Peptides against a protein of PDB entry 8PQO. Designs and how they scored, part 19

Target 1, 252 residues: chain A of PDB entry 8PQO
Amino acid sequence: VLLKEYRVILPVSVDEYQVGQLYSVAEASKNETGGGEGVEVLVNEPYEKDGEKGQYTHKIYHLQSKVPTFVRMLAPEGALNIHEKAWNAYPYCRTVITNEYMKEDFLIKIETWHKPDLGTQENVHKLEPEAWKHVEAVYIDIADRSQVLSKDYKAEEDPAKFKSIKTGRGPLGPNWKQELVNQKDCPYMCAYKLVTVKFKWWGLQNKVENFIHKQERRLFTNFHRQLFCWLDKWVDLTMDDIRRMEEETKRQ

## One batch from the design tools (peptide; aimed at target 1 Y17 F223 H224)

Design b1_p14_1_s3 (made by RFdiffusion4, then SolubleMPNN; from b1_p14_1, 8 letters changed)
Fold by OpenDDE base, seed 5:
Structure b1_p14_1_s3 (fold): chain B 252 residues (1-252), chain A 14 residues (1-14)
Amino acid sequence: as target 1 above (252 residues)
Amino acid sequence: YKMELYFTVASLSL
């Protein structure tokens, strides 16, 4: 098991981020080739548990058409079915990814708190001290080009070049986080993303767990760069607007 | 490729 807490600081408010995240997820989903194919929604309903209330979703991703033929031919039954269970109780979110074949041997869990700070809180997820001491805190700087793979880089998604017309935010210079403290008119937040990865196959555990973390980091970096650079597209939207957009998407 | 799909799933769940 490998745990890391990714801290993503953004020059947006927690309230703004709620809209921006949903918008950006929708856009990212549309941009994915073959998006939605093989996705089965089993559950999509409100939930309330242990004082937490929000929206619960259970989806199955059938990967049979997404993997090479030789992988599909050799894959055991259930190996190409991924279950995603998500609890969206914003500003708290939790996602659990499992596989039918691997069962307890595979887990990706992503738990996120969105806080109106600069990533300065320790153990925001309230882990036991023994567990917390094994968590690596990783700061993602959306303005740092060195954290972006060349193949992922797009100039129109570069926070160091983008300036929001609607809000005046950006571009983000090398010291933008430090400067933000003195910019009273610019809101900020941090997404604290605790990522738990378990791949309990002997000989491959460390390799796969580290690989998954590397990809998660990459994903979070790119996504939040997009989210910020798309600010003018979503900042004036309301949650009702998002709901309407989602309903329109479902009807198409 | 299979592992990359997991990451896509993770992003879409938020």
Scores: peptide ipSAE 0.049, ipTM 0.764, DockQ to the pose 0.122
OpenDDE base, seeds 1, 2, 3, 4: peptide ipSAE 0.039, 0.039, 0.041, 0.040; ipTM 0.741, 0.737, 0.745, 0.741; seed 3 fails the geometry check

Design b1_p14_1_s4 (made by RFdiffusion4, then SolubleMPNN; from b1_p14_1, 8 letters changed)
Fold by OpenDDE base, seed 4:
Structure b1_p14_1_s4 (fold): chain B 252 residues (1-252), chain A 14 residues (1-14)
Amino acid sequence: as target 1 above (252 residues)
Amino acid sequence: GMLELYKIVASFSL
């Protein structure tokens, strides 16, 4: 098991982020899957548990069409079906990812708190001290070009170049986080993303767990760069606007 | 967030 807490600081409010996240997910989804091909939604319902109230979703991602034919032919039954169970109680979210073939031997859990701070809270997910001491805190700086793979880099998604016309935020210079503290009119938040990865196959555990974390970090970096650089596209949207967009996307 | 797995799967270069 490998745990890391990714802390993504953004010059947006927690409330703004809710809109921006949903917008950016929708846009990213359109660009990659053409509207959710191979995604089966089993459950989408409200939940209430232990004072947490939100939306529960259970989705299956069928990867058979997304892998080469030879992989599909060699893959065990259920190996290409990934289950996502998500509890979205913004500003808290939990996602549990499992695989039909690997069962208990594979787990990705992503627990996120969105807080109106600069990533200064320790153990925001309230882990036991013994567990918390094994968590690596990883700060993602969306303005840091060095954290972006060359193949992922787009100039239009570079926070160091982007300036929001609607909000005046950006570009994010090397010291943007320090400058933010002094800018009373600029909101900020941190997404604390505790990622738990378990891959229990002997000889591959560390390799796969580290690989998944590498992909998660890459994903979080690119996503939040997009989210910020798309600020002018979503900052004036309401949650109702987002809901309409999601419904339109589901119909395609 | 919602569609977290979609992002993950998309990031996997198989």
Scores: peptide ipSAE 0.068, ipTM 0.780, DockQ to the pose 0.175
OpenDDE base, seeds 1, 2, 3, 5: peptide ipSAE 0.066, 0.065, 0.052, 0.069; ipTM 0.779, 0.778, 0.769, 0.779; seeds 1, 2, 5 fail the geometry check

Design b1_p14_2 (made by RFdiffusion4)
Pose (drawn by RFdiffusion4):
Structure b1_p14_2 (pose): chain A 252 residues (1-252), chain P 14 residues (1-14)
Amino acid sequence: as target 1 above (252 residues)
Amino acid sequence: STAFENLFAKLSAK
């Protein structure tokens, strides 16, 4: 099983990231026809354990209505049921994604620490030493064009070409992280996203784990580029504003 | 294919 820690250094604060991430997930999913239908909340409750106080949820995403009929007929029982178990104690969160048919043999776990630093901490997740020694640290720079697939590139989602009206932040150059250390004002943070991918069937552990990690890097990059370029849309929101927008979207 | 892609992208964004 392969583990990688993706470090996403951002010119926002940790407080700001919480609101921005919630807004961005909802906004990026605004054009998807077929969003919300098929989402099933099995469990939604508070939890507390040794310093980590938060909210636990168990949700199922039924994809039967979103795939062709033949896919629904051919799919083994439960293969189209995606389980997400989430522990949200921001600035820490853990999510575990499984498939009902694959049980625990296909698993994607993302454990994230959101810290007010420039991604300089080592083993921020406090792994056992030997296990930590086998974790590759992968840095995601949202200003670096070379880290974006050309088919994914959108000028309107390029931090190198965006300046915030409300904050004046951006555009981001190759030295933006250096100018953060030499700066006393603009906030910054790093999301330490430790990703574990497990695929235990058919001897395809390596191929699937690598494919999933490459796709996770691409998604983390594109998502956080979008997040920064949408600063003007969400930077003035509070958590109460986010919860209100959630309830609003709940009516339908 | 789009359904998987969209859901995967959504879950990764969390």

Design b1_p14_2_s1 (made by RFdiffusion4, then SolubleMPNN; from b1_p14_2, 7 letters changed)
Fold by OpenDDE base, seed 5:
Structure b1_p14_2_s1 (fold): chain B 252 residues (1-252), chain A 14 residues (1-14)
Amino acid sequence: as target 1 above (252 residues)
Amino acid sequence: SKAFENLLRYLLSR
């Protein structure tokens, strides 16, 4: 098991982020090849549990058509079905990813708190002290080009170059986070993303767990760079606007 | 194969 807490600081408010995240997710989804093929939505309903209230979703991603034929032919039953269970109670969110074949031997859990701070809170997810000792805190700086793979880099998605016309935010210089403290007119937040990765296979656990974390970090970095650089596209939208957009997309 | 990477990207984008 490998745990890391990714802290993503953004020059947006917690309330703004709720809109921006949904918008950016929708845009990112449109840009992915293959569309929604192989995705089955089993559950999408409100939930209340342990004082938490939000929306619960259960999706299955069928990968049979996404892997080479020889892999499909050799794969055990259920090995190519990925389950995603998500509890969205913004500003808190939890996602659990499992596989039918691997069962308890495979887990990706992402728990996120969105807080109006600069990533200074320790153990925001309230882990036991012993567990917290094993968590690596990783700061993602969306303005740091060195954290972006060359193949992922796009100038139009570079926070160090972007200037929001609607808000005046950006570009983000090397010391943008420190400067935020002195900028009374610029909101900020941190997404604390505790990622738990478990891959129980002798000889491969460390390799796979580290690989998954590397990919998660990459995805978080790219996503939030996009989110910020798309600020002018979503900052004036309301949650109702987003809901209408989602409904329109479903009807098409 | 980048299938798993694409899956993660897809999952996080939906």
Scores: peptide ipSAE 0.047, ipTM 0.726, DockQ to the pose 0.517
OpenDDE base, seeds 1, 2, 3, 4: peptide ipSAE 0.037, 0.037, 0.033, 0.042; ipTM 0.738, 0.736, 0.731, 0.743; seeds 2, 3 fail the geometry check

Design b1_p14_2_s2 (made by RFdiffusion4, then SolubleMPNN; from b1_p14_2, 7 letters changed)
Fold by OpenDDE base, seed 2:
Structure b1_p14_2_s2 (fold): chain B 252 residues (1-252), chain A 14 residues (1-14)
Amino acid sequence: as target 1 above (252 residues)
Amino acid sequence: SKAFENLLSYLLSL
């Protein structure tokens, strides 16, 4: 098991982020051809549990069409079906990813708290001390180009170049986070993403767990760079606007 | 918010 807490600081408020996140997910889904292929939505309903109120989703990703034919033919039954269960009670979110074949031997859990701070809270997910001591805190700096793969880099999605016309935020210089403390008119937040990865295949555990974390970090980095650079596109949208956009995207 | 309900789909798009 490999745990890392990714802390993504953004010059947006927690309330703004809710809109921006949904917009950016929808936009990214539109930009990626085939992103919805092989996705089965089993459950999509409101839930209330232990004072947490939000939306629960259960999706199955059928990867049969996304892997080479020989892999599909050789894959054990259920190996290409990924289950995603998500509890979205913003500002708290939890996603659990499992595989039918691997069962308890595979888990990706992503628990996120969105807090109006600069990523300074320790153990925001309230882990036991024994567990928390094994968690690496990883700061994602959306302005740091060195954290972006060259193949992922787009100038129009570079926070170090982008300036929001609507809000005046950006560009984000090397010391932007420190400068935020002094900018009383600029909201900020941190997404604390505790990522738990378990892959119990002998000989492959560390390799796969690290690989998954690398992909998650890559995803979080690129996503939040997009989210910020798309600020002018979503900052004036309401949640109702977002819901309409999501409905339109689902129809495609 | 359903922001990360498409996390796996996004991961697969990378």
Scores: peptide ipSAE 0.047, ipTM 0.752, DockQ to the pose 0.109
OpenDDE base, seeds 1, 3, 4, 5: peptide ipSAE 0.035, 0.029, 0.033, 0.032; ipTM 0.718, 0.700, 0.738, 0.727; seed 3 fails the geometry check

Design b1_p14_2_s3 (made by RFdiffusion4, then SolubleMPNN; from b1_p14_2, 7 letters changed)
Fold by OpenDDE base, seed 2:
Structure b1_p14_2_s3 (fold): chain B 252 residues (1-252), chain A 14 residues (1-14)
Amino acid sequence: as target 1 above (252 residues)
Amino acid sequence: SSAFESLLRYLLSK
């Protein structure tokens, strides 16, 4: 098991982020190939439990059409079906990813708290001390180009170059996070993303767990760079606007 | 969609 807490600091408010996140997900989905293919939505309903109220989704990702034929033919039954259960109670979110074949031997859990701070809270997910001591805190700096793979880099998605016309935010210099503390008129937040990865397979555990974390970090980095650089596109949108966009994306 | 869906799309697009 490998746990890391990714802390993504953004010059947006928690309320703004809710809109921006949904917009950016929808927009990113439009830009990526294979949108919606092989995804089965089993459940999509509101839930309320232990004071937490939000939307629950259960999706199955069928990867049979996404892998080479020989892999599909050799894969054990259920190995290419990934289940995603998500509890979205913004500003808290939890996603649990499992596989039918691996069962208890495979888990990706992503728990996110969105807080109006600069990533200074310790153990925001309230883990037991024994568990928390094994968590690596990883700060993602969206302005740090060194954290971006060259193949992922786009100038139009570079926070160090972007200037928001609508808000005046950006570009983000090397010390932008420290400068935020002194800018009373600029909101900020941190997404605390606790990622738990378990892959119990002899000889492959560490390799796969680290690989998944690497991909998650890559995703979080690129996604939030996009989110910020698309600020002018979503900052004036309402949640109703976002819902319409999501529906349009789902139909494609 | 979820972070995983985005990850899946991203990974499969490569």
Scores: peptide ipSAE 0.030, ipTM 0.715, DockQ to the pose 0.134
OpenDDE base, seeds 1, 3, 4, 5: peptide ipSAE 0.030, 0.030, 0.030, 0.030; ipTM 0.713, 0.707, 0.712, 0.710; seed 4 fails the geometry check

Design b1_p14_2_s4 (made by RFdiffusion4, then SolubleMPNN; from b1_p14_2, 8 letters changed)
Fold by OpenDDE base, seed 5:
Structure b1_p14_2_s4 (fold): chain B 252 residues (1-252), chain A 14 residues (1-14)
Amino acid sequence: as target 1 above (252 residues)
Amino acid sequence: SSAFQNLLSYLLSL
């Protein structure tokens, strides 16, 4: 098991981020060719548990069409079916990813708190001290080009170049986080993303767990760069606007 | 309720 807490600081409010996140996910999904193929929605309902109230979703991703033929031919039954269970109780979110074949030997859990701070809170997910001491805190700086793979870099998604016309935010210079404290009119938040990866196959555990974390880090970096650079597209949208956009996307 | 409420849809788009 490998745990890391990714802390993504953004020059947006917690309330703004709720809209921006949903918009950016929807936009990214539109850009996917063959989007929705092999996705089965089993459950999509409101939930209330232990004072947490939100939306629960259970999806199955059938990856048979998305893997090379040789992988599909060698894959055991259920190995290419990925279950995603998600609890969206913004500003708290939890996603649990499992595989039918691997069962308890495979887990990706992503728990996110969105806080109106600069990533200074320790153990925001309230882990036991013994567990918390094994969590690596990883700061993602959306303005740091060195954290972006060359193949993922786009100038139009570079926070160091982007300036929001609607809000005046950006571009984000090398010291933008320090400067933000002095900018009374600029909201800020941190997404604290505790990622738990478990892959219990002897000889492959560390390799796969580290690989998954590398992919998650890459994902979070690129996503939040996009989210910020798309600020002018979503900052004036309401949650009702987002819901309409999502419904329209489902019909396509 | 959108099929796109979480980052996995984004992950699969990469």
Scores: peptide ipSAE 0.096, ipTM 0.775, DockQ to the pose 0.127
OpenDDE base, seeds 1, 2, 3, 4: peptide ipSAE 0.094, 0.088, 0.084, 0.088; ipTM 0.775, 0.771, 0.767, 0.771; seeds 1, 2, 3 fail the geometry check

Design b1_p14_3 (made by RFdiffusion4)
Pose (drawn by RFdiffusion4):
Structure b1_p14_3 (pose): chain A 252 residues (1-252), chain P 14 residues (1-14)
Amino acid sequence: as target 1 above (252 residues)
Amino acid sequence: STAFDNLFSKLSAK
C-alpha cells in the first residue's frame, strides 16, 4: 500500500480555507446535472476523542441512476454504491471512501492537517517512524503552469492571471512563496493531505494505487487553482453564510 | 464515466 502526503501551500489563512473549500466544492459542482440526487446520509452525529472534537457522517452515493442501463445491469451487486465516512474537526479532517462490493479491499483515505505555515512540518500526522519513512512528500504549487495538464488549463482558473478585487492578492508568480516569508500581512497556510490508496484484488495494487495518486494530484492542483481564482466570490463569507447557503440548497 | 469522474472529483475536493 502506497502513501503520499500532498502539501498544498496557499495564500489564504486556515480560517479562510475552511470557507473557501466549502464554497468551492458547492460552486464547482453547480453545473453538474445529477448532483444531490442519489446522496444518502446514513449517519450524521457529533463526536469527540482525545482532543479531536468534530462531526462524523456516513453517506452513500448511489450511481445506479447516473450510468448507462447496461452498466447498471452488468455491475456486481453494490459495485455502484460508494461509501464516504467523514470525520470533520477542522483544521483536521479524515475521509474514507469505499465501494460496497469491494468492501474494504478498495479504499481511499485522505487525512488532512490545515496549518498556518509554509509546508515545513515533517510527519505532521504523527505516523510511526518506519511507516513515515515510506511516505513521499509531493508539493503542489498552484502558480506553476507546468503542473497542469494542457487539457485542464483554463485561463480563468490560472492564479498567474488573477488579481483579487477584495484582497488585491495575486497574480501569483514563481516567487510568491518567497514573498510570503518577506511579508508581514498576506496570510498563508498549508494543507497536509496524506492520501492512502489500497486495492487488494487481482494483484493490481500497484497499478491502481499509482493511477489514483496521479488523479488525486491532478484534482488537488486544479481544485486549489480554482479556489484561489474564486477568492472574490467567497473571501467575504463567514461560516454562517456557508451554512445558510447549504440550507438554501436543501429545499429542492 | 462522467458519473465516476464527477463523483471522484467532488470527493477529492473535500

Design b1_p14_3_s1 (made by RFdiffusion4, then SolubleMPNN; from b1_p14_3, 7 letters changed)
Fold by OpenDDE base, seed 1:
Structure b1_p14_3_s1 (fold): chain B 252 residues (1-252), chain A 14 residues (1-14)
Amino acid sequence: as target 1 above (252 residues)
Amino acid sequence: SKAFENLLRRLLSK
């Protein structure tokens, strides 16, 4: 098991982020060709659990079309189906990714708290001390180009170049976080993303777990760079606007 | 299946 807590600092408020996240997810999904293919939504309903109220989703990602034919032919039932269960109770969210074939030998869990701070809270997910000492805190700096793969880099998605017309935020220089504390009019937040990866196959555990973390970090980095650079597109939207947009998309 | 596991191991080892 490999645990890392990714902390993403953003010059937006927690309330703004709720809109921006939903917008950016939708936008990113539109940009991905065939991204919706093979995705089955089994459940999308409100839930109440241990005083937590939110929206529960159960999606299945069918990977049959994304693997070679010989892999598909050898794959037992359920092996190429990834189940994603998500409990979205913003500002808290939990996502659990499992596979029927691997059972307890495979798990990706992503738990996120969105807090109005600069990533200074320790153990925001309230882990036991013994577990927390094994968690590596990883800070993602959306302005740091060195954290972005060259193949992922887009100038229009570079926070170091972007200036929001509507809010005046940006561009984000090398010391933007330090300077942010002196900007009374600029809100900020941190997304604390505790990622738990378990892959219990002898000889492959560390390799696969590290690989998955690498991919998650890459995703978080690129996504939040986009979110910030798309600020002018979503900052004036309300949650009702987002819901309307989602309903319109469902009809297409 | 064991065959699939072996296949996956080989794929993941590369």
Scores: peptide ipSAE 0.280, ipTM 0.862, DockQ to the pose 0.050
OpenDDE base, seeds 2, 3, 4, 5: peptide ipSAE 0.031, 0.239, 0.243, 0.255; ipTM 0.677, 0.841, 0.844, 0.852

Design b1_p14_3_s2 (made by RFdiffusion4, then SolubleMPNN; from b1_p14_3, 4 letters changed)
Fold by OpenDDE base, seed 4:
Structure b1_p14_3_s2 (fold): chain B 252 residues (1-252), chain A 14 residues (1-14)
Amino acid sequence: as target 1 above (252 residues)
Amino acid sequence: SSAFDNLLSYLLAK
């Protein structure tokens, strides 16, 4: 089991982020029929549990063509049909990823708190102390080009180059986080993403767990760079606008 | 929320 808490600091508010996140996912999925090739939505319904209210989804992702060759070579047939159960109670979200082939031997859990701070809260997910001491905190700096793979880099998605016309935010210089504290007009937040990865196959545990974390970090980095650089596209949108966009995307 | 409210959809679209 390998746990890491990825902390993504953004110069947006928690409320803005909700719009931006949904927009960015929808935007990335525009060219995919039904929200993405190989996605099946089994359940999509509201839930209420222990005072938490939100939307519950159960999806199946067929990832055979979406994973690196390394993963395909290690994965038996059918093992890349991934079940995702998600409880979205923004600003809190929990996602559990499993597959039928590996059963309890494979788990990815992603728990996210979106907080209006600069990533300074410790154990925001309220783990037991014994568990928390094993969690590596990983700060993702969306302005740090060194955290981006060359093959993923796009100049139009570089927060260090982008300036929002609508908000005046950006470009994000090397000390943008420190400067942000003194900018009263610029909101900020941190997405605390606790990622738990279990891959209990002997001999492959560490390799696969680290690989998955590497991919998650890559995903979080690229996504949030896009989210910020698309600020002018979504900052004036309402949640209703986003929902309309999502529905239009689903119909394509 | 909808089917487009998490990052796996984003990953799949890449």
Scores: peptide ipSAE 0.171, ipTM 0.820, DockQ to the pose 0.118
OpenDDE base, seeds 1, 2, 3, 5: peptide ipSAE 0.127, 0.128, 0.131, 0.132; ipTM 0.801, 0.803, 0.805, 0.799; seed 5 fails the geometry check

Design b1_p14_3_s3 (made by RFdiffusion4, then SolubleMPNN; from b1_p14_3, 4 letters changed)
Fold by OpenDDE base, seed 3:
Structure b1_p14_3_s3 (fold): chain B 252 residues (1-252), chain A 14 residues (1-14)
Amino acid sequence: as target 1 above (252 residues)
Amino acid sequence: SKAFDNLLSKLLSK
């Protein structure tokens, strides 16, 4: 098991982020093809549990058409079905990813708290001390180009070059986080993303767990760079606007 | 009708 807490600081408020996140997910999906193929939505409903209230979704990703024929033919039953269960109770979110074949031997869990701070809180997910001492804190700087793979880099998605016309935020210089403290009119937040990865196959556990973490970090970095650079597209939208857009998309 | 609002959806859409 490998645990890391990714802390993503953004020059937006917690309330703004709720809109921006939903918009950016939708926008990013439009820019890519094939992502929706083989996706089965089993559950999409509101939930209430232990004082937590939000939206629960259960999706299955069928990867049979996404792998070579010889892999599909040799794959055990359920090996190419990935389950994603998500609890969205913003500002708290939890996603659990499992596989039918590997069962308890495979787990990706992502728990996120969105807080109006600069990533300074320790153990925001309230882990036991013994567990918390094994968590590596990883800070993601969306303005740091060195954290972006060359193949992922796009100038129009570079926070170090973007200037928001509507808000005046950006571009983000090398010391933007420190300067943000002195900018009274600019809100800020941190997404604390605790990522738990378990892959219990002897000889491959460490390699696969580290690989998955690298992919998650890559995703978080690119996504939040997009979110910020698309600020002018979503900052004037309300949650009602987003909900309406989602409903319109679901009807298609 | 596509729903790409979850983590794995984001991963697969990249």
Scores: peptide ipSAE 0.029, ipTM 0.712, DockQ to the pose 0.136
OpenDDE base, seeds 1, 2, 4, 5: peptide ipSAE 0.029, 0.027, 0.029, 0.029; ipTM 0.714, 0.710, 0.715, 0.712; seeds 1, 2, 4 fail the geometry check

Design b1_p14_3_s4 (made by RFdiffusion4, then SolubleMPNN; from b1_p14_3, 7 letters changed)
Fold by OpenDDE base, seed 1:
Structure b1_p14_3_s4 (fold): chain B 252 residues (1-252), chain A 14 residues (1-14)
Amino acid sequence: as target 1 above (252 residues)
Amino acid sequence: SKAFQDLLSRLLSK
């Protein structure tokens, strides 16, 4: 098991992020052709749990058509079905990914708290001390180009170059986080993403767990760079606007 | 950020 807490600081408010996140997810999904293929939505309903109220989704990703024929033919039953259970109670979110074949031997859990701070809170997810001591805190700086793979880099998605016309935010210099505290008119937040990865296969545990974390970090980095650089596209949208957009997308 | 959902979506797009 490998636990890391990714802390993504953004020059947006928690409320703004809710809109921006949904917009950016939708936009990113549009840019991916065939993203909906093999996705089965089993459940999409409101939930209440331990005082937490939100939306629960259960999706199955069927990967049979996404792998080579020989892999599909050799894959054990259930091995190519990925279950995603998500609890969205913004500003808290939880996603649990499992596999039918591996059962308890495979787990990806992503728990996110969105807080109006600069990533200074320790153990925001309230883990037991023994568990918390094993968590590595990883800060993602969306302005740091060195954290971006060359193949992923786009100038139009570079926070160090972007200037928001609508808000005046950006570009983000090397010390933007330190300077942010002096900018009273600029809101800020941190997404605390606790990622738990378990891959219990002898000889491959560390390799796969680290690989998954690497992919998650890459995703978080790119996503939030996009989110910020798309600020002018979503900052004036309301949640109702987003919901309408989602409904329109579903109809198409 | 629905990070893994987005990741899976990208994987499925291949």
Scores: peptide ipSAE 0.042, ipTM 0.732, DockQ to the pose 0.128
OpenDDE base, seeds 2, 3, 4, 5: peptide ipSAE 0.033, 0.024, 0.037, 0.073; ipTM 0.716, 0.675, 0.727, 0.761; seed 5 fails the geometry check

Design b1_p14_4 (made by RFdiffusion4)
Pose (drawn by RFdiffusion4):
Structure b1_p14_4 (pose): chain A 252 residues (1-252), chain P 14 residues (1-14)
Amino acid sequence: as target 1 above (252 residues)
Amino acid sequence: VPMNWRFPYILEAL
């Protein structure tokens, strides 16, 4: 099983990232016809354990209505049921994604620490030493064009070409992280996203774990580029504004 | 990251 820590250094505060991430998930999913239908909340409750106080959820995403009929007929029972178990104690969160048919043999776990630093902490997740020694640290720079697939590139989601009206932040150059250390004002943070991918069937552990990690890096990059370029849309929102927009979207 | 973004490549991996 392969583990990688993706460090996403951002010119926002930890407080700001919480609102921005919630807004961005909702906004990026705004054009998807077929969003919300098929989402099943099995469990939604508070939890507390040794300093981590938060909200636990168990949700199922039924994909039967979103795939061709032949895929629904051919799919082994439960293969189209995606389970997500989430522990949200921001600035810490853990999500576990499984498939009902694959049980625990296919698993994607993301554990994230959101810290007010420039991604300089080591083993921020406090792994056992030997296990930590086998974790690759991968840095995601949202200003670096070379880290974006050409088919994914969109000028309107390029931090190198965006300046915030409300904050004046951006555009981001190759020295933006250096100018953060030399700066006393603009906030910054790093999301330490430790990703574990497990695929135990058919001897395809390596191929699938690598494919998933490459896709996770691509998604983390594109997502956070979008998040920064949408700073004017969400930076003035509070958490109460987010919860209100959630209840609003709940009516339908 | 939105879950619907992961569905296609999860289905492929399966």

